# Designs tried in a protein design run: peptides against a protein of PDB entry 2AUS. Part 272

Target 1, 323 residues: chain A of PDB entry 2AUS
Amino acid sequence: ADIKREVIVKDDKAETNPKWGFPPDKRPIELHIQYGVINLDKPPGPTSHEVVAWIKRILNLEKAGHGGTLDPKVSGVLPVALERATRVVQALLPAGKEYVALMHLHGDVPEDKIRAVMKEFEGEIIQRPPLRSAVKRRLRTRKVYYIEILEIDGRDVLFRVGVEAGTYIRSLIHHIGLALGVGAHMAELRRTRSGPFKEDETLVTLHDLVDYYHFWKEDGIEEYIRKAIQPMEKAVEHLPKIWIKDSAVAAVAHGANLTVPGIVKLNAGIKKGDLVAIMTLKDELVALGKAMMSTQEMIERSKGIAVDVEKVFMPRDWYPKLW

## One batch from the design tools (peptide; made by RFdiffusion4, then SolubleMPNN)

Design b2_p30_7_s4
Fold by OpenDDE base, seed 1:
Structure b2_p30_7_s4 (fold): chain B 323 residues (1-323), chain A 30 residues (1-30)
Amino acid sequence: as target 1 above (323 residues)
Amino acid sequence: DELEALLRELEEREREERVEEAVRRLEEEL
């Protein structure tokens, strides 16, 4: 998620009309909720699906979806996309995750050996899906981006780990324990990051949501519930972006593919097949789609389909039809 | 009323998990 992407400008003369659209910072509270994502602190105990059902009850919503399952006993960062934003979770499912884990060793190991062996698990690991996964039990490689040991107390090892989506920390700990020669198990697990969502001032509990909804509905105070909900654009911060002309926005909002002439600016390093966010010049999310060209091809070509539009978020009427 | 009951159920589940974990830690020290 922390990849600073260079922005390449293709049309430096492209202006945007300030009367069109609804920038993330200018949405009325009802519209903000319709295009919102909650950075939820999931409690231990409930399933991620139960928690999403409760958020829908608390906030009186028809639809919501989560940005990647946490096991019942696992707490921490669960992005919950609301209403019209519900499908933005597709951007979060493939995103990297961070956890803090407590590993308990089944025997005494010198601290220097613990540190050395855990460092060897940075990189590619072989993962086995859990028994309960409907996904065929295929061995798969996953990336461990980093391991940071926070504390070692005898047989207890507290560590931070950054991983590729769908890495099983329980399986990682089991393999570390085997490599140490004593065995190990996962005592505790908390998710501290899911793509652009982390433990910060935007993290809220279910209790906070109840209170903040009450303050809005009964006391007329929208400030708390407004702060508790992030704009859907937050959920795509980690994706490569393509910014489009005002004249192209309505066509894309109707489900038309993005063509090269519609591009104003774009991130460097887009590859064919990448998931990309199509943005307005006011940083509004229009759609998600699949890149049909590289960044270089989108610069050099005068025509062709740049993005196959898979999911539209923007309403069709926010920008005028200019075709 | 249903939301307050749900929040109380969540608090009790969090408490039960903390107790199970504390008991497990004590059993591993024995």
Scores: peptide ipSAE 0.006, ipTM 0.404, DockQ to the pose 0.032
Fold by OpenDDE base, seed 5:
Structure b2_p30_7_s4 (fold): chain B 323 residues (1-323), chain A 30 residues (1-30)
Amino acid sequence: as target 1 above (323 residues)
Amino acid sequence: DELEALLRELEEREREERVEEAVRRLEEEL
């Protein structure tokens, strides 16, 4: 999420009509919920699926989905996409994660040795999936982006870790314990980040959602429930973006592929095969799709399919048909 | 009513898990 992507402008004269669409900050509360994502603080105990079912009951919703499973005993950041935004979770599943973990060592190890060995686990590691994972027990590589030791108290090591999606922290701690020569286990685990979602003022509990829904329904106070729900566009902030002309929006909203003439601006470093977000000039999510060209090809070419549109989010009527 | 009961049950389970973990830590220090 923290990779600043350069924005390349292809058409500096492209304007947008303020009467068309619904910008993320201008949605009526009902429409905001229909295109929302909750940054949920998942409690320990329940499954991520149970928590999604409870959110649906609390908010009287038909559909919801989560941006990546937390184990029952694991607390913290669980993005929950609502209603028409439910399918945006596909952007969050492959996103990097951060955790705070407590590792308990099975023997005494000097602090200098703990720090030295844990630093060696930054980079590419080989993991085995846990026995309870439905994933075939194949050895897989995963990236550890960083390890930050927060505290060392005797045999207890509190640390922050940034990892590639699907890295098992329990397995990482087991391997660290083996490398230290004493063994170790995971005592506690909290997820502090899931792609663009982190521990901040947008993090809400199930209790907060109950209270905020009651304030809206009984007292007519929309402010709390509005702040508790993020626009679906938050869930794609970490993706490379392509911004399109108003004249291209309705075609893409009907499921047409994005062609090169529709592009106004785009992020640098898009490769063929990348998942990309197609945006309006008002930063509304139109669709997710697969890049069929690199950024360079989208700049240099005058025609062709730039993005194979896989999932449309925007309604067909928000922008006029200009074809 | 069912949702408040469920949230209370979760808070109780979180308290029980914290007590079990505190007891386990005390048993590892003995």
Scores: peptide ipSAE 0.007, ipTM 0.398, DockQ to the pose 0.031
Fold by OpenDDE base, seed 4:
Order: sequence, then C-alpha cells, then structure tokens
Structure b2_p30_7_s4 (fold): chain B 323 residues (1-323), chain A 30 residues (1-30)
Amino acid sequence: as target 1 above (323 residues)
Amino acid sequence: DELEALLRELEEREREERVEEAVRRLEEEL
C-alpha cells in the first residue's frame, strides 16, 4: 500500500471545471455518507456480517459491505463501505493486510531459534484454506512481506506480520510451530491494517458511531460523523490511478470504456490486467476497471481502449455529457 | 511424491491437533 507510484503527465494543460462533480472534501454530509467508508474497529465476538448489519441500523442505511472478513474472535481494522460506495470493497479484497498475533508454543524453544525460524517464513509460503471456509481446500502460495517479533515471553510470541491478501495467520502459526518442532496455535489475532486503512485517527468503534450519529440527528452537529466516515476514494488509494479529462468523465460514468485520448495523467507501472482506479482531475473516483494497456502503451498510443470499465461509482449527472 | 507425502503428514498432524483441542475442550467442560 505504501508504494509511492510515480505520476506521468500526458496533458499538462488539462483544466477541470470547479462547478462539476463533488470532490471528496466538498460533499454535503448526506452525500458523504452515500459515498463513505468507515474504518471500523471490529470488536471480538461478532461476525463481520453482524457488525455490518449493526452499522446499517445505527446509521439508518439500506446497503453496506466490508473490505474482507475478520473471524468472530478477531478484532481490529474492518473497512465498511456504505450505500453507493458498497462495491468499492472489491478494491480492498486484493490489498495487503497487517496483523498483530499472539502465538502460543506447545513446548519450550530457545529465543534465538524462535527468531531464526520465524525469519525463514518471510517470503513465499504454501498455505491451505482453514476448514471453516466453504472454499475448496486448494494449495496456494502467499507472500509474507515481513515478520516483526514484538515480544517473547516463554512460550508466548507476540509478533506483527504483513501479508498478501488471503494469507491465513492461523495456518502460518501452525507451520511455524511445526518448524520449531513443538507445535503452536494462535491465541489472539488483531488486524492492524487492510490496504490504506490502518490503526490511526480514522479508526472508530461501534460506540463512536452511535454517539456521532446521535450528535448529528439530535444536536445538529455533523462534524463527528463526517470525520468518522472516510470518502470512498480512500478505499482506492493503494490502486494505480488514471486521471481523465472532464470531457471523458460522463462517458465513463455511463459505463463506457476509457480510451487513450481521455487520459490526462497516470501512475507508472500499470500492467495489462491490473485493477485501476479511474479518477477525475479533482481526485473523485469515477470507476474501477481492468487495464487493457501498460502505462507505457497508454503513453505511446494515441488511440485504443486503455481501461475496461468494470464498476462505475460516480453518478451520471455529476459531469455534463460533452459528446 | 515428496510434496504429497509432506501434505499427508500435515493433514495427519492437523487431525491430531483437532483431536487434542476437542479433548481439551471436553476436559474444560467437565
């Protein structure tokens, strides 16, 4: 998520009309909620689906969705996309995750051996889905980006781990325990990051949401609920972006594919087949789509389909039809 | 063959741990 992507400018003279659209910081509170994502601190106990249902009740919403299931016993960062933003969670599914885990060893192991073996689990690991997944158990490789041991207290090992999407920490701990020769189990797990969402000032509880909604509806104070809800654009910060001309926005908002002439600027390192965010020059999310060209091809070509538009988020009327 | 053998060993160990965890839970409920 923290890869600063270079921005390549194709049209340095492209201007945007300030009267068109609704920039993420300029949405009226009702519209902000309609295009919002909550960085929820999921409590231990409830399912991620129960928590989403509670948020819908608290905020009087028709639709919401979460950016990747946390098990009932797992706490921490659960992005919850609201209303018209509900489908932005598809951008968070492939995002890297971070966890803090407590591993309990089933035997005594020298600290130096614990540290050495856990370091060997940095990189590519073979995992199986846990038995509770309705998904056919298939062998899969997953990346462990880093393991940081925080504390070792006898048989208890507290560690931070950065992982590829869908890596199972329970299975990682099991394999570490096997490699140590004593066995191990996951005692506790907290998710500390899901792509662009982390433990920061934007992390809110269910209690906070109750209070902040009350302050808005009964006291007329929108500040708290406005801060508790992030713009949907935050949920795509980790994706490569393509910024488009005002004249292309309404076409893409109608579900037209993005063509090369519509591109103003783009991130470096886009490959064919990548999930990309199509943005306005005001950093508004228009759509998600599949790159049909590399960054280099989008620079060199004058024509062709740059992005196959898969999911539109922007309303069709925010920008005028200029075609 | 070696990967299938390692996978069978992992499945047997996962069975043993589930039996031990189930026995432990039965002992904690008693």
Scores: peptide ipSAE 0.000, ipTM 0.330, DockQ to the pose 0.019
Fold by OpenDDE base, seed 2:
Structure b2_p30_7_s4 (fold): chain B 323 residues (1-323), chain A 30 residues (1-30)
Amino acid sequence: as target 1 above (323 residues)
Amino acid sequence: DELEALLRELEEREREERVEEAVRRLEEEL
């Protein structure tokens, strides 16, 4: 998520009409909710599905979806995409995750050995999905991006871990315990990050949502519920972006593929096959799609399909049809 | 009614966990 991507400008003269669209900061509260994502602090106990069902009840919503399952006993960052934004979870599911985990060792191990062995688990690991997982029991590699030991108290090891999506921390801890020779289990687990969503001022509880919805509906105070809901564009911050001309927006919003002439600016390092966010010049999410060209090809070519549009988010009427 | 009961149970649990953490921090400072 923290990858600063260079922005390459293809058309430096492209302007945007301020009368078209609804920039993330200018959405009326009802529209903001319709295109919202909650950075929920999931409590321990309920399933991620139950929590999504509760949010739908609290906020009187027809649709919502989560950005990656947390086990019932796992707390912390659960992005919940609302209503028209529900499908933005497609961008969050493959995103990296961070956790704080408490590992309990089944025997005494010197601290130096704990630190040395845990450092060896940074990188590519082979995981087996647990029997209880709906995931097909195939051996799979996963990346451990980093392990940071926070505290060691005898047999208790508190650590931060950054991982590829679908890495099982319970299985990681089990393998660490085997490598230490004493065995280990996961005592506690909290998710501290899911792609662009982290523990920050945007993190809210289910209780906060109840109160903030009440303040809006009964007292007419929208400020709290507005702050509790992030714009759907937050859910794509970690993706490479392509910014398009106002004249291309309505076509893409109708499900047309993005062609090279529609591009104003783009991130460096896009490869063919990458998931990309198509944005307006006002940083509004139009669609998600698959890059059909590299960044370099999108710069050098005058024509062709740049992005195969897979998921449209923007309403068809926010920008005029100019074709 | 079931949602309010669940929210109360969650709030009570989060309160217990915060009290336990606050007690632990006080014991570590002593």
Scores: peptide ipSAE 0.006, ipTM 0.381, DockQ to the pose 0.031

